# Ledger of designs, part 143: peptides against a protein of PDB entry 4ASU

Target 1, 270 residues: chain A of PDB entry 4ASU
Amino acid sequence: ATLKDITRRLKSIKNIQKITKSMKMVAAAKYARAERELKPARVYGVGSLALYEKADIKTPEDKKKHLIIGVSSDRGLCGAIHSSVAKQMKSEAANLAAAGKEVKIIGVGDKIRSILHRTHSDQFLVTFKEVGRRPPTFGDASVIALELLNSGYEFDEGSIIFNRFRSVISYKTEEKPIFSLDTISSAESMSIYDDIDADVLRNYQEYSLANIIYYSLKESTTSEQSARMTAMDNASKNASEMIDKLTLTFNRTRQAVITKELIEIISGAA
Target 2, 83 residues: chain B of PDB entry 4ASU
Amino acid sequence: FTFASPTQVFFNSANVRQVDVPTQTGAFGILAAHVPTLQVLRPGLVVVHAEDGTTSKYFVSSGSVTVNADSSVQLLAEEAVTL

## One batch from the design tools (peptide; made by RFdiffusion4, then SolubleMPNN)

Design b2_p17_5_s1 (from b2_p17_5, 5 letters changed)
Fold by OpenDDE base, seed 5:
Structure b2_p17_5_s1 (fold): chain B 270 residues (1-270), chain C 83 residues (1-83), chain A 17 residues (1-17)
Amino acid sequence: as target 1 above (270 residues)
Amino acid sequence: as target 2 above (83 residues)
Amino acid sequence: EEKEEEELEKKLEELKK
């Protein structure tokens, strides 16, 4: 590589480093906000899931339609955030198929579709795009919930898969159940909740679905921003190391060039 | 007793004496050992009666309320404000 | 911003090579 080539590469890497540092700061700010907003969202979401945990709702084995909702975003540069969700979705889909279930997939965020489209295109019902630019709101979750309920796909049971935030350096891909109205209404364990008006139960389910989606989005967002911050930090460090290496190479190459020029001068003067 | 909106937590696994909630079928009071039920909130006033005798009032827009067999209660409002 | 992120991803991938 010529001195010019090395210089060009150095310049390029330095520019990348500037960008990654800036992105790190942006991600850090978004993370701080997301973490603050996650606190109440978690209480809210976990509260919504309490019924399903306490009632131990079981779907009859004869019910075959299963919906998988994968929650991520449209944005990259966040490490394994998307791949972890996709991996879990694939595993779940395979397990369900092996059990003789019909599996349909909904992707929240374009990255899920990007990863799974080639292998699971026929199973996709819908992909929600424009996720991750702004912090998710309950309104966003409600829109997703409504579209799901109005999609015409009559699932019996579902799974929502998302990254749960643990710490600034850790997240875990988790799965939570989604139940159809029919499944909830017919569940034996729900008998203690008898005399519930059908309309009330329907509305309750709509809220429940919106609640869990909202919760999943908040967990996902917090995990994503944290992961992005880490990824950008790592990229910045890697760039720094590369700059150091290239600088050394530049210096060595420069010395070699000078030496060659001196030899040529000496040889030409002879 | 848990009472939260998506953005704010008012009560988290707290012990309360009574919670009055506005439901689509009417307002009802949730007491200790209330029969398990699911209800949907209508816009209205939530009144929380604490064990110490204090009363707190909230306005809620919509949401759900769950009374479980274990006497746990989840009041989840889409929007809620302290009055 | 998305286009910039994609460009950055490409650049970062090139740096790993």
Scores: peptide ipSAE 0.183, ipTM 0.929, DockQ to the pose 0.831
Fold by OpenDDE base, seed 1:
Structure b2_p17_5_s1 (fold): chain B 270 residues (1-270), chain C 83 residues (1-83), chain A 17 residues (1-17)
Amino acid sequence: as target 1 above (270 residues)
Amino acid sequence: as target 2 above (83 residues)
Amino acid sequence: EEKEEEELEKKLEELKK
């Protein structure tokens, strides 16, 4: 490589490093906001899930329709955020299929579709795009919930898969159950709630679904921003190392050129 | 007793004496050892009676309330404000 | 922003090579 080639490459990598540093700062700001907003969202979401935990709702074995909702975003450069969700979705889908269940998939965020399109295209009901540009709102979650409920797909049981935020350096892909109205209404454990009007239960289920989706979006967003911050930091460090290596190469090459010129002068090889 | 909106937490696993909630079927008071129930909130006033006698009032838009067999209560409002 | 991210992803992949 000529000195000119090395210099060009150095310039390119330095520019990349500037971009990754800038993106790190942006991700950090978004993370800080997401983390603040996650605190109440978690209380809200966990509160919504409390019924399912306490009532121990079970789906009859004869029911075969299963819905998988994967939650991520449209945006890249966030490490394993998307692949982790997709991996768990694939695993769950395979297990359910092996058990003779019908599996349908909903993707929240375009990246899930991008990963699963080749292998699971026929199982996708819908993909929600434009996720991750703005912080998710309860309105967004409500729209998703409503579309799901109005899709005409009569699932018996489902799962929502998302990345739960643990810390700035850690997230965990988790699965939470979702149940159809019919499954909830027919559950033996719900007998203690017998004084519930059917319309009330329907409305309650709509809120529950929206609540869970909202919660998952907030967890996912916080995890994503944290992961992006880490990814950009790593990229910046890698760029720095490459700059150092290329600088050494440049210096060595320059010395070699000088030495060669000196030898030519001394040898009289003009 | 947990009372929260998507953006704000008012009570988190707190012990309260009574909570009055506006539901689509009517307003009712949740006391200790209330029977399990599920209800949907209507726009209206929530009144929380603390054990120390303090009363707090809130306006809620919509949402849900759950009373469990273990006497835990989850009041989840889409929007809520302190009054 | 998405286009910029895609370009950056490509550049970063090239750096790993």
Scores: peptide ipSAE 0.161, ipTM 0.920, DockQ to the pose 0.833
Fold by OpenDDE base, seed 4:
Structure b2_p17_5_s1 (fold): chain B 270 residues (1-270), chain C 83 residues (1-83), chain A 17 residues (1-17)
Amino acid sequence: as target 1 above (270 residues)
Amino acid sequence: as target 2 above (83 residues)
Amino acid sequence: EEKEEEELEKKLEELKK
């Protein structure tokens, strides 16, 4: 490699390192906010899921329509955040198909579509884009919930798959159930609840869906920002190591060039 | 008793004496032995009566309330403000 | 921003070769 080549590469890597360091800082700031906002969101979301856990709502086996909602974002450079969700979605879809279920998929975030489009294009109902630039709001979740409910797909049960935040260095892909109004209304375990007005139950279910989506978005966002910090940190370290290696190579090559030039001058072979 | 909005937690698995909630069908009081029920909140006043006799008031916009068989209660408001 | 991220991703992949 010529000195020019090495210099060019060094410059490129140094620029990359600057970018990755900057992105790390940005991710750190977003993470701090996300973590703070996740605390109440988790209480809120877990509270919404409490009914399903306590009532142990079961979907009859004859019900065949299953909806999978994958939650991630549009933004890359966050390690395995998207692939983890996609992997779980694929696994769930395969398991459901093996059980004779019809599977439809909703992607929250464009990255899910990017990963699954080739293999599951026919199963996709909708993909929500423009996720991840701003912290998710309850309004965002409500929009997603509403669009889902208005999609015309009459699912019996579903799974929302997202990355749950554990710590700055750990997240876990998890699945939570979603149920259709019909499934909830027909569930035997719901008999202990007083005669609930159909309109009330419908509204309740709408809130529940929005709540769960909101919760999943908050968990996902926190996990993503944390993962991005880690990814950018690793990239910065790798760049640093490469810079060091190339610098050594540059110095050696420079010395060799100088020596060669001196020899040519002395020998008159130029 | 859990009472939260998407952005704020007011009560998290707390023991309370009574919670008065505004629902679309009317206001009702939730006591320790209240039967399981699901309700949707209407904009209005939530009153939490603590075991120590203190009363806290909140305004909520909308949301849901769940009373479970185990006497756990989840009050989830879209928006809530301490009054 | 998205384009920048994609470009960075490509660059990072090139660094891993």
Scores: peptide ipSAE 0.164, ipTM 0.928, DockQ to the pose 0.894
Fold by OpenDDE base, seed 2:
Structure b2_p17_5_s1 (fold): chain B 270 residues (1-270), chain C 83 residues (1-83), chain A 17 residues (1-17)
Amino acid sequence: as target 1 above (270 residues)
Amino acid sequence: as target 2 above (83 residues)
Amino acid sequence: EEKEEEELEKKLEELKK
């Protein structure tokens, strides 16, 4: 490579490094906010799931419609955040299909659709876009819940799959159950909850769905921002190493050029 | 007893004497060993009676309340403020 | 912002080669 080529490449990598450093800082700020907002959201979300955990809701064998909701975002450059969710969605879909169940998919965030489009396009009901630019609100979750309930797909049970935040350097893809109103109403374990009005139960389930979606969004957002921060940091470090390597190459090449020119001058070569 | 909104936690697995909640079917008090039930909140006042006799009041917009067989209670409001 | 991220992603991929 010529000195000109090396210089051009150095300039390009330095520019990339500046961008990755900037993105790291932005991700760090968003992460800090997300982590603060996740604390109450986790209590709220875990509280919402308490009924289903304690009641041990079972779906009858004759009921075969299953809904999978994958939660991520529209934005890239966050490591394996999206692929982890998609991988678990694929696994769950395959297992359910093998068990003879009908599977439909909802994607929260466009990246899920992008990954699964070729292999699972026929199973998608809807994809929610415009996710990840701003912190998710309960209003956002309510909109998603409402759209799901009005989709016309009468699922029996479902799974919501998202990345749970563990630490600044760790997340885990998790699955939580969702149930239809009919499944809850007919569950034997719900018999201990006496004299529940049908309208009350319907409204309760609407809140429950919105609650778990909100929770999943908050976990996902925190995990994503943390992962992006790490990814951008790694990219910046890699760029730095490459800059160092190319700088050494540049210096060596420059010395060689100078030496060659000196030899040509001394020898009288044109 | 857990009482939270999406953005704030008021009680997390706390022991309380009584919680008065405004529901769509009417206001009722949740005592120890209350019958399991599911209710939806209406806008109104929540009153928490602590074991030490302290009473706290909150205004809630909407949400849900769950009383489980194990006496655990989840009060989840969309919006709630301390009064 | 999304366009910027896509551009950066392309640049990073080229850098890995």
Scores: peptide ipSAE 0.171, ipTM 0.927, DockQ to the pose 0.876

Design b2_p17_5_s2 (from b2_p17_5, 6 letters changed)
Fold by OpenDDE base, seed 1:
Structure b2_p17_5_s2 (fold): chain B 270 residues (1-270), chain C 83 residues (1-83), chain A 17 residues (1-17)
Amino acid sequence: as target 1 above (270 residues)
Amino acid sequence: as target 2 above (83 residues)
Amino acid sequence: EDEEEEKLEKKLEELKK
């Protein structure tokens, strides 16, 4: 490589490093906000899931319709955030199919669709786009919940798959259950709630679904921002290392050129 | 007793004497050992009676309330404000 | 802030090509 080529590459990598550093700072700011907003959201979401945990709702084995909701975003450059969710979705879908279940998929965020489109396109009911640009609101979750409930797909049970935030350096892909109104209503464990009006239960389920979706979005967002910070930091470090290597190469090449010129002078050649 | 909105937590696994909630079917008081129930909130007043005798009031919009067999209660409002 | 981030992402993608 010529000195000019090396210089051009150095300039390019330095620019990349500047960009990744800037993106890290932006991600850090978004992470700080997301983490603060996650605190109440987690209490709220976990509270919503308490019924399902305590009631131990079971779906009859003869029921075959299963819904998988994958939660991520539209935005890249966040490490394994999207791939982790997609991987678990694939695994779950395969297991359910092997068990003779009908599987349908909902993607929250365009990245899920982009990963699964070729292999699971026929299983997708809907993909929600424009996720991740702004912090998710309860209104957003309600819209998703409403669309799901009004989709006409009569699932028996389902799962929502998302990344749960652990720390700035750690997240875990998790699955939480989703149940249809019919499944909840028919569950033996719900007998202790006998005096519940059907309309009340329907409305309750709508809130429950919205609550769970909201919770998942908040967990996902926080995880994503933290992962993006890490990814940008790693990119910056990698760029730094490459700059160092290229600088050494540049220096060596320059020395070689000088040496060659000296030899030519001494030899009387040129 | 847990009482939260998506953006704010008012009570987190707290022990309270009584909680009065506005539901679509009517307002009712949740006491110790209340029977399990599920209800949907209507806009109205929530009154929390603490064990020390203090009372706090909140205005809530929509949401849900769950009373479990283990006497745990989850009050989840879409919006809530302290009064 | 979101617009700035999108701009940065686009620039980064352009530089990786």
Scores: peptide ipSAE 0.183, ipTM 0.918, DockQ to the pose 0.311
Fold by OpenDDE base, seed 4:
Parts: sequence; structure tokens; C-alpha cells
Structure b2_p17_5_s2 (fold): chain B 270 residues (1-270), chain C 83 residues (1-83), chain A 17 residues (1-17)
Amino acid sequence: as target 1 above (270 residues)
Amino acid sequence: as target 2 above (83 residues)
Amino acid sequence: EDEEEEKLEKKLEELKK
């Protein structure tokens, strides 16, 4: 490699390092906020899921329509955040298909679509874009919930798949259930609950869906920012190592060039 | 008893004596061993009566309330403020 | 902040080419 080539590469890597360091700091700030906002969101979301856990709602086997909601974002450079969700979505879709279920997919975040579009285009109902730039709000979740409910797809049950935040260095892809109004209303386990007005139950389910989506978004965001922070840190370290190596190579090459030039001058071979 | 909004937690698995909630069908009090029920909140006043006799008041916008068979209660408001 | 991050991402992608 010529000195020019090495210099160009050094410059490029140094620029990359600057960018990754900056992105790390941005991710760190977003992570701190996300973690803080996740605390109440988790209580809220887990509270919303409590009914489903306690009532042990079962979907009859004859019900075939299953909705998979994958939650991630539009933004890359966050390690395996998107691929983990997509992988679990694929696995779930395959399992459901094997069980004779009809599967439809919703992607929250454009990255899900990017990964699954080629293989699951026919199953994809809608993709929600513009996710991940700003912290998710309950309003955002409500919009998603409303659009889902208005999509016209009458699912029997569903799965929302998202990355649950564990720590700054750990997340886990998890699945939570989504149930249709009909499934809940017909569930035997719901018989212990007093006669619930159909309108009340409908409204309740709308809130429930929004709540779960909101929760999933908060978990996903926190996980994503943490993962991005880690990814950018790793990238910065890798860049640093490469810079060191290239610098050594540059110095050696420079010395060799100088030596060659001196020899040419002395020998009169130029 | 859990009472939370998306952005704030007021009670997390706490033991309370009574919770008065505003529902679309009217206000009702949740006591110990209340029958399981699902309700939707209307804008109004939530009153939490603690075991120590203290009373806390909150204004909620909308949301849901769940009373489970195990006497656990989830009050989830879209917006809530301490009054 | 979001715009800055997007700019950084674009720059990073350009540099990886």
C-alpha cells in the first residue's frame, strides 16, 4: 500500500471513530432517559398484562387467525436488536403455520419490514415508520393501536414481540399475547368476571392494546439505545486499534520511501 | 393495588383499604375481596384510602380498572395527577 | 438531536463504502 493509500484509510477510520464516539454519547443520553421513562412504563404495561396472565385466556384451536406484531425501530447500528425480533417473528410464524394458523404480520419500525419483506411480504399487513427518532409516547402507541384495530384484519389472537430491557448490557426478546375482543369475551376463564358490558369490554381492550404497545415500545427503546451505545463503543475501540496498526504501517512505509529516495539520489539512478 | 399512568406510578402492589374510582357507569368503591370486574375509567376523582387511615386524591383522565379474583387491582390511567 | 444523529448515521454509512 502506498503512503497515500494508508493516509486515506487513516483519515477514513479516524472520521469513523469520531462519528461512533459521537453516536455513543447520543445513545448514552437517550438510554438514560429511556431507562428513567421505562420504570413507570413497565409498571403500567405489566399491570395491563396482569389480566391475561391471571385469567389464563386460551384461544380455541379452531381459531386460525394469528397476528404477529414485531416492535423495533427505523434506526440501525444497534447490534442485534432488529434481527433478534425478526428471528423470533420468523420462528413464531413458522410454528403457527405448522399448526395450521393463518399468520399476518405488523412491523413497528421500518427495520422489521426491511428484514422480513422478501420472505413474508404476503403476510405483512402494515409497517409503522418513523419509530425511534423520538421517545415513544402513549399517543404514539394509541395511534398504532387504532390503526391496527381499523385495519380490518380480524385476528383471533396475536403475539407482540419486542426486546425487554434487562440491563445496560442485556436484553431479551420476549413475546406477549394480544387477544381480540371476541376471544376475550368468549374465554371461559373470563366467566368469573361480572357481566361486563360489551361496550366497556371493547373500550377496555382498546386501552389494553395501546397499553401493551406502549410498554413494548418503551422496552424496545431502552434496549435499543443501550445496544447502540455498546455497538458504538465497540466500533470506536475497533477503530482505535486499526488506527494504531495503520499508523505503525504508515511510519514504516514512510521510512522505507525516504530510504529509497535517498538511495536513488546517491546512486544517481533517477 | 397498582395505580399508574404511562409516566408515573402512584401505587405498586400496595395494600389499601379502599379505592374509589370513576367509571363510565358511575363511581364505585373497590374493597377487599371485591368481585372480579373490568371497568373503563371516565375523567374524575380517584380516592385511595390507605390502611393507616390516610386518604389520597387523584384526578384521572381515562383508562381502565381491573379487579382480579386474587383481590389484586390494576388502575391504569392514561393521565393522572395528584390532587 | 434526532437530526444530528441521522446526519451521523449517514456519514458513517458513507464512510463504510
Scores: peptide ipSAE 0.244, ipTM 0.930, DockQ to the pose 0.335
Fold by OpenDDE base, seed 2:
Structure b2_p17_5_s2 (fold): chain B 270 residues (1-270), chain C 83 residues (1-83), chain A 17 residues (1-17)
Amino acid sequence: as target 1 above (270 residues)
Amino acid sequence: as target 2 above (83 residues)
Amino acid sequence: EDEEEEKLEKKLEELKK
């Protein structure tokens, strides 16, 4: 490569490094906020799931409609955040299909659809876009829950798949159950609960769905911002190493050019 | 006893004597070993009676309350404030 | 802040091509 080529490449990589450093800082700020807001959201969300865990609600075998909700965002440059969720969605869908169940998919965030559209397009009910720019609110979760309930798809049970935050360097893709009103109302394990009005149960289930969606969004957001911060940091380090390497190459090439010019001057071959 | 909103935790797996909640079917008190039930909250006052005799009051909007067979209670409000 | 981040992402994509 000529000195000009190396210089151009150096300039490009330096610009990339500046951008990745800036993005790291933005991600860090968003992560700090997300992590702070996740603390109460986790208590709230885990509390909402307590009923389903304790009641051990089971779906009858004759009921075959299953809904998968994948939770991520619209934005890239965050490592394996989206692919991890999509991978688990694919696995779950395949397992359910093998068991003879009907599977439908909802994507929260456009990236889920982007990954799965070729292989699972016919199974998608809806994709929610405009996710990941601002912190998710309970209102956002309620909108998603309402649209799901009004979608006309009468699922029996479902799974919500999202990345649970562990630490700044770790997340885990998790699955939590979703149950239809009919499944809950007919579950044998619910018999221990006092006579519950049908309208009360319906409203309760609406809150439950909104609660779990909200929880999943908060976990996902925290995981994503942390992963992006790490990804941008790694990119910046890689750029730094490449800059060092190219700088050495530049210096060597420059010396060679100078030597060649000196020889030409001395020999008169120029 | 767990009492939380999406943005704030008031009680997390705490032991309390009694919790009074405003539900759509009427206000009721949750005591130790209360029968399992599910209720939906209406806007109103939540009163938490601690074991030491201290009473705390909260205003809540909509939400849910769950009493499980193991005596665990989850009070989850969309919005809640300390009074 | 969101707009700034989007701008950075676009710039990054352009530089990677």
Scores: peptide ipSAE 0.234, ipTM 0.928, DockQ to the pose 0.274
Fold by OpenDDE base, seed 5:
Structure b2_p17_5_s2 (fold): chain B 270 residues (1-270), chain C 83 residues (1-83), chain A 17 residues (1-17)
Amino acid sequence: as target 1 above (270 residues)
Amino acid sequence: as target 2 above (83 residues)
Amino acid sequence: EDEEEEKLEKKLEELKK
């Protein structure tokens, strides 16, 4: 490589480093906000899931339609956030198919579609785009829930897969169940609950779905921002190391060039 | 007893004496050992009666309330404000 | 802030090419 080439590369990497540092700061700010907002959202979401956990709702084996909702975002540069969700989705889809279930997929965030479109395009019902640029709201979750309920796909049971935030340095891909109205209504374990009006139960289920989606979005967002912050930090460090290496190479190359020029002068070789 | 909105937690696994909730089928009071039930909230007043006799009032827009067999209660409002 | 981030992401992608 010539001195010019090395200089060009150095300039490029330095620019990248500046960008990654800036992105780290932005991600850090968003993470801090997301983490604060996750606290109540988690209580809210976990509260919504309490029924399903306590009632131990079981779906009969003869029910074949299963929905998988993968939750991530449209935004990259966040490590394995998207691939982790996609991996879990693939695994779940394969297991369900092996069990003779019909599997349909909803992607929350375009990255899910980007990863799975080649292998699972036929299973996709819908992909929600424009996710991750702003903090998710309950309104966003409600829109997704409504779209799902109005999709015409009458699933029996489903799974929502998302990254649960554990700490600034850790997340875990998790799966939570979602159930159709019919499944809940017919569940034996629900018999202990007082006679519930069908309309009430329908509305309850709508809220439940929105609640769970909202919760998953908040967990996902917090995990993503944390992961992005880490990724950008790592990128910045890697850039720094590369700059150091290239600088050394530059210095060595410069000396070699000087030496060559001196030899040419001394020898008279042009 | 858990009472939360998406953005705010009012009670988290707390022990309370009674919670009055506005449901679509009518307002009812949730006491200890209430039968399991599911209800949907209508816009209205939530009143929480603490063990110490204090009463807190909240306005909720909509949401759900769950009373489980283990006497746990989840009051989940889409929007809620303290009065 | 979001707009700035998008700009930075695009720039980063361009520089990686």
Scores: peptide ipSAE 0.063, ipTM 0.917, DockQ to the pose 0.310; fails the geometry check

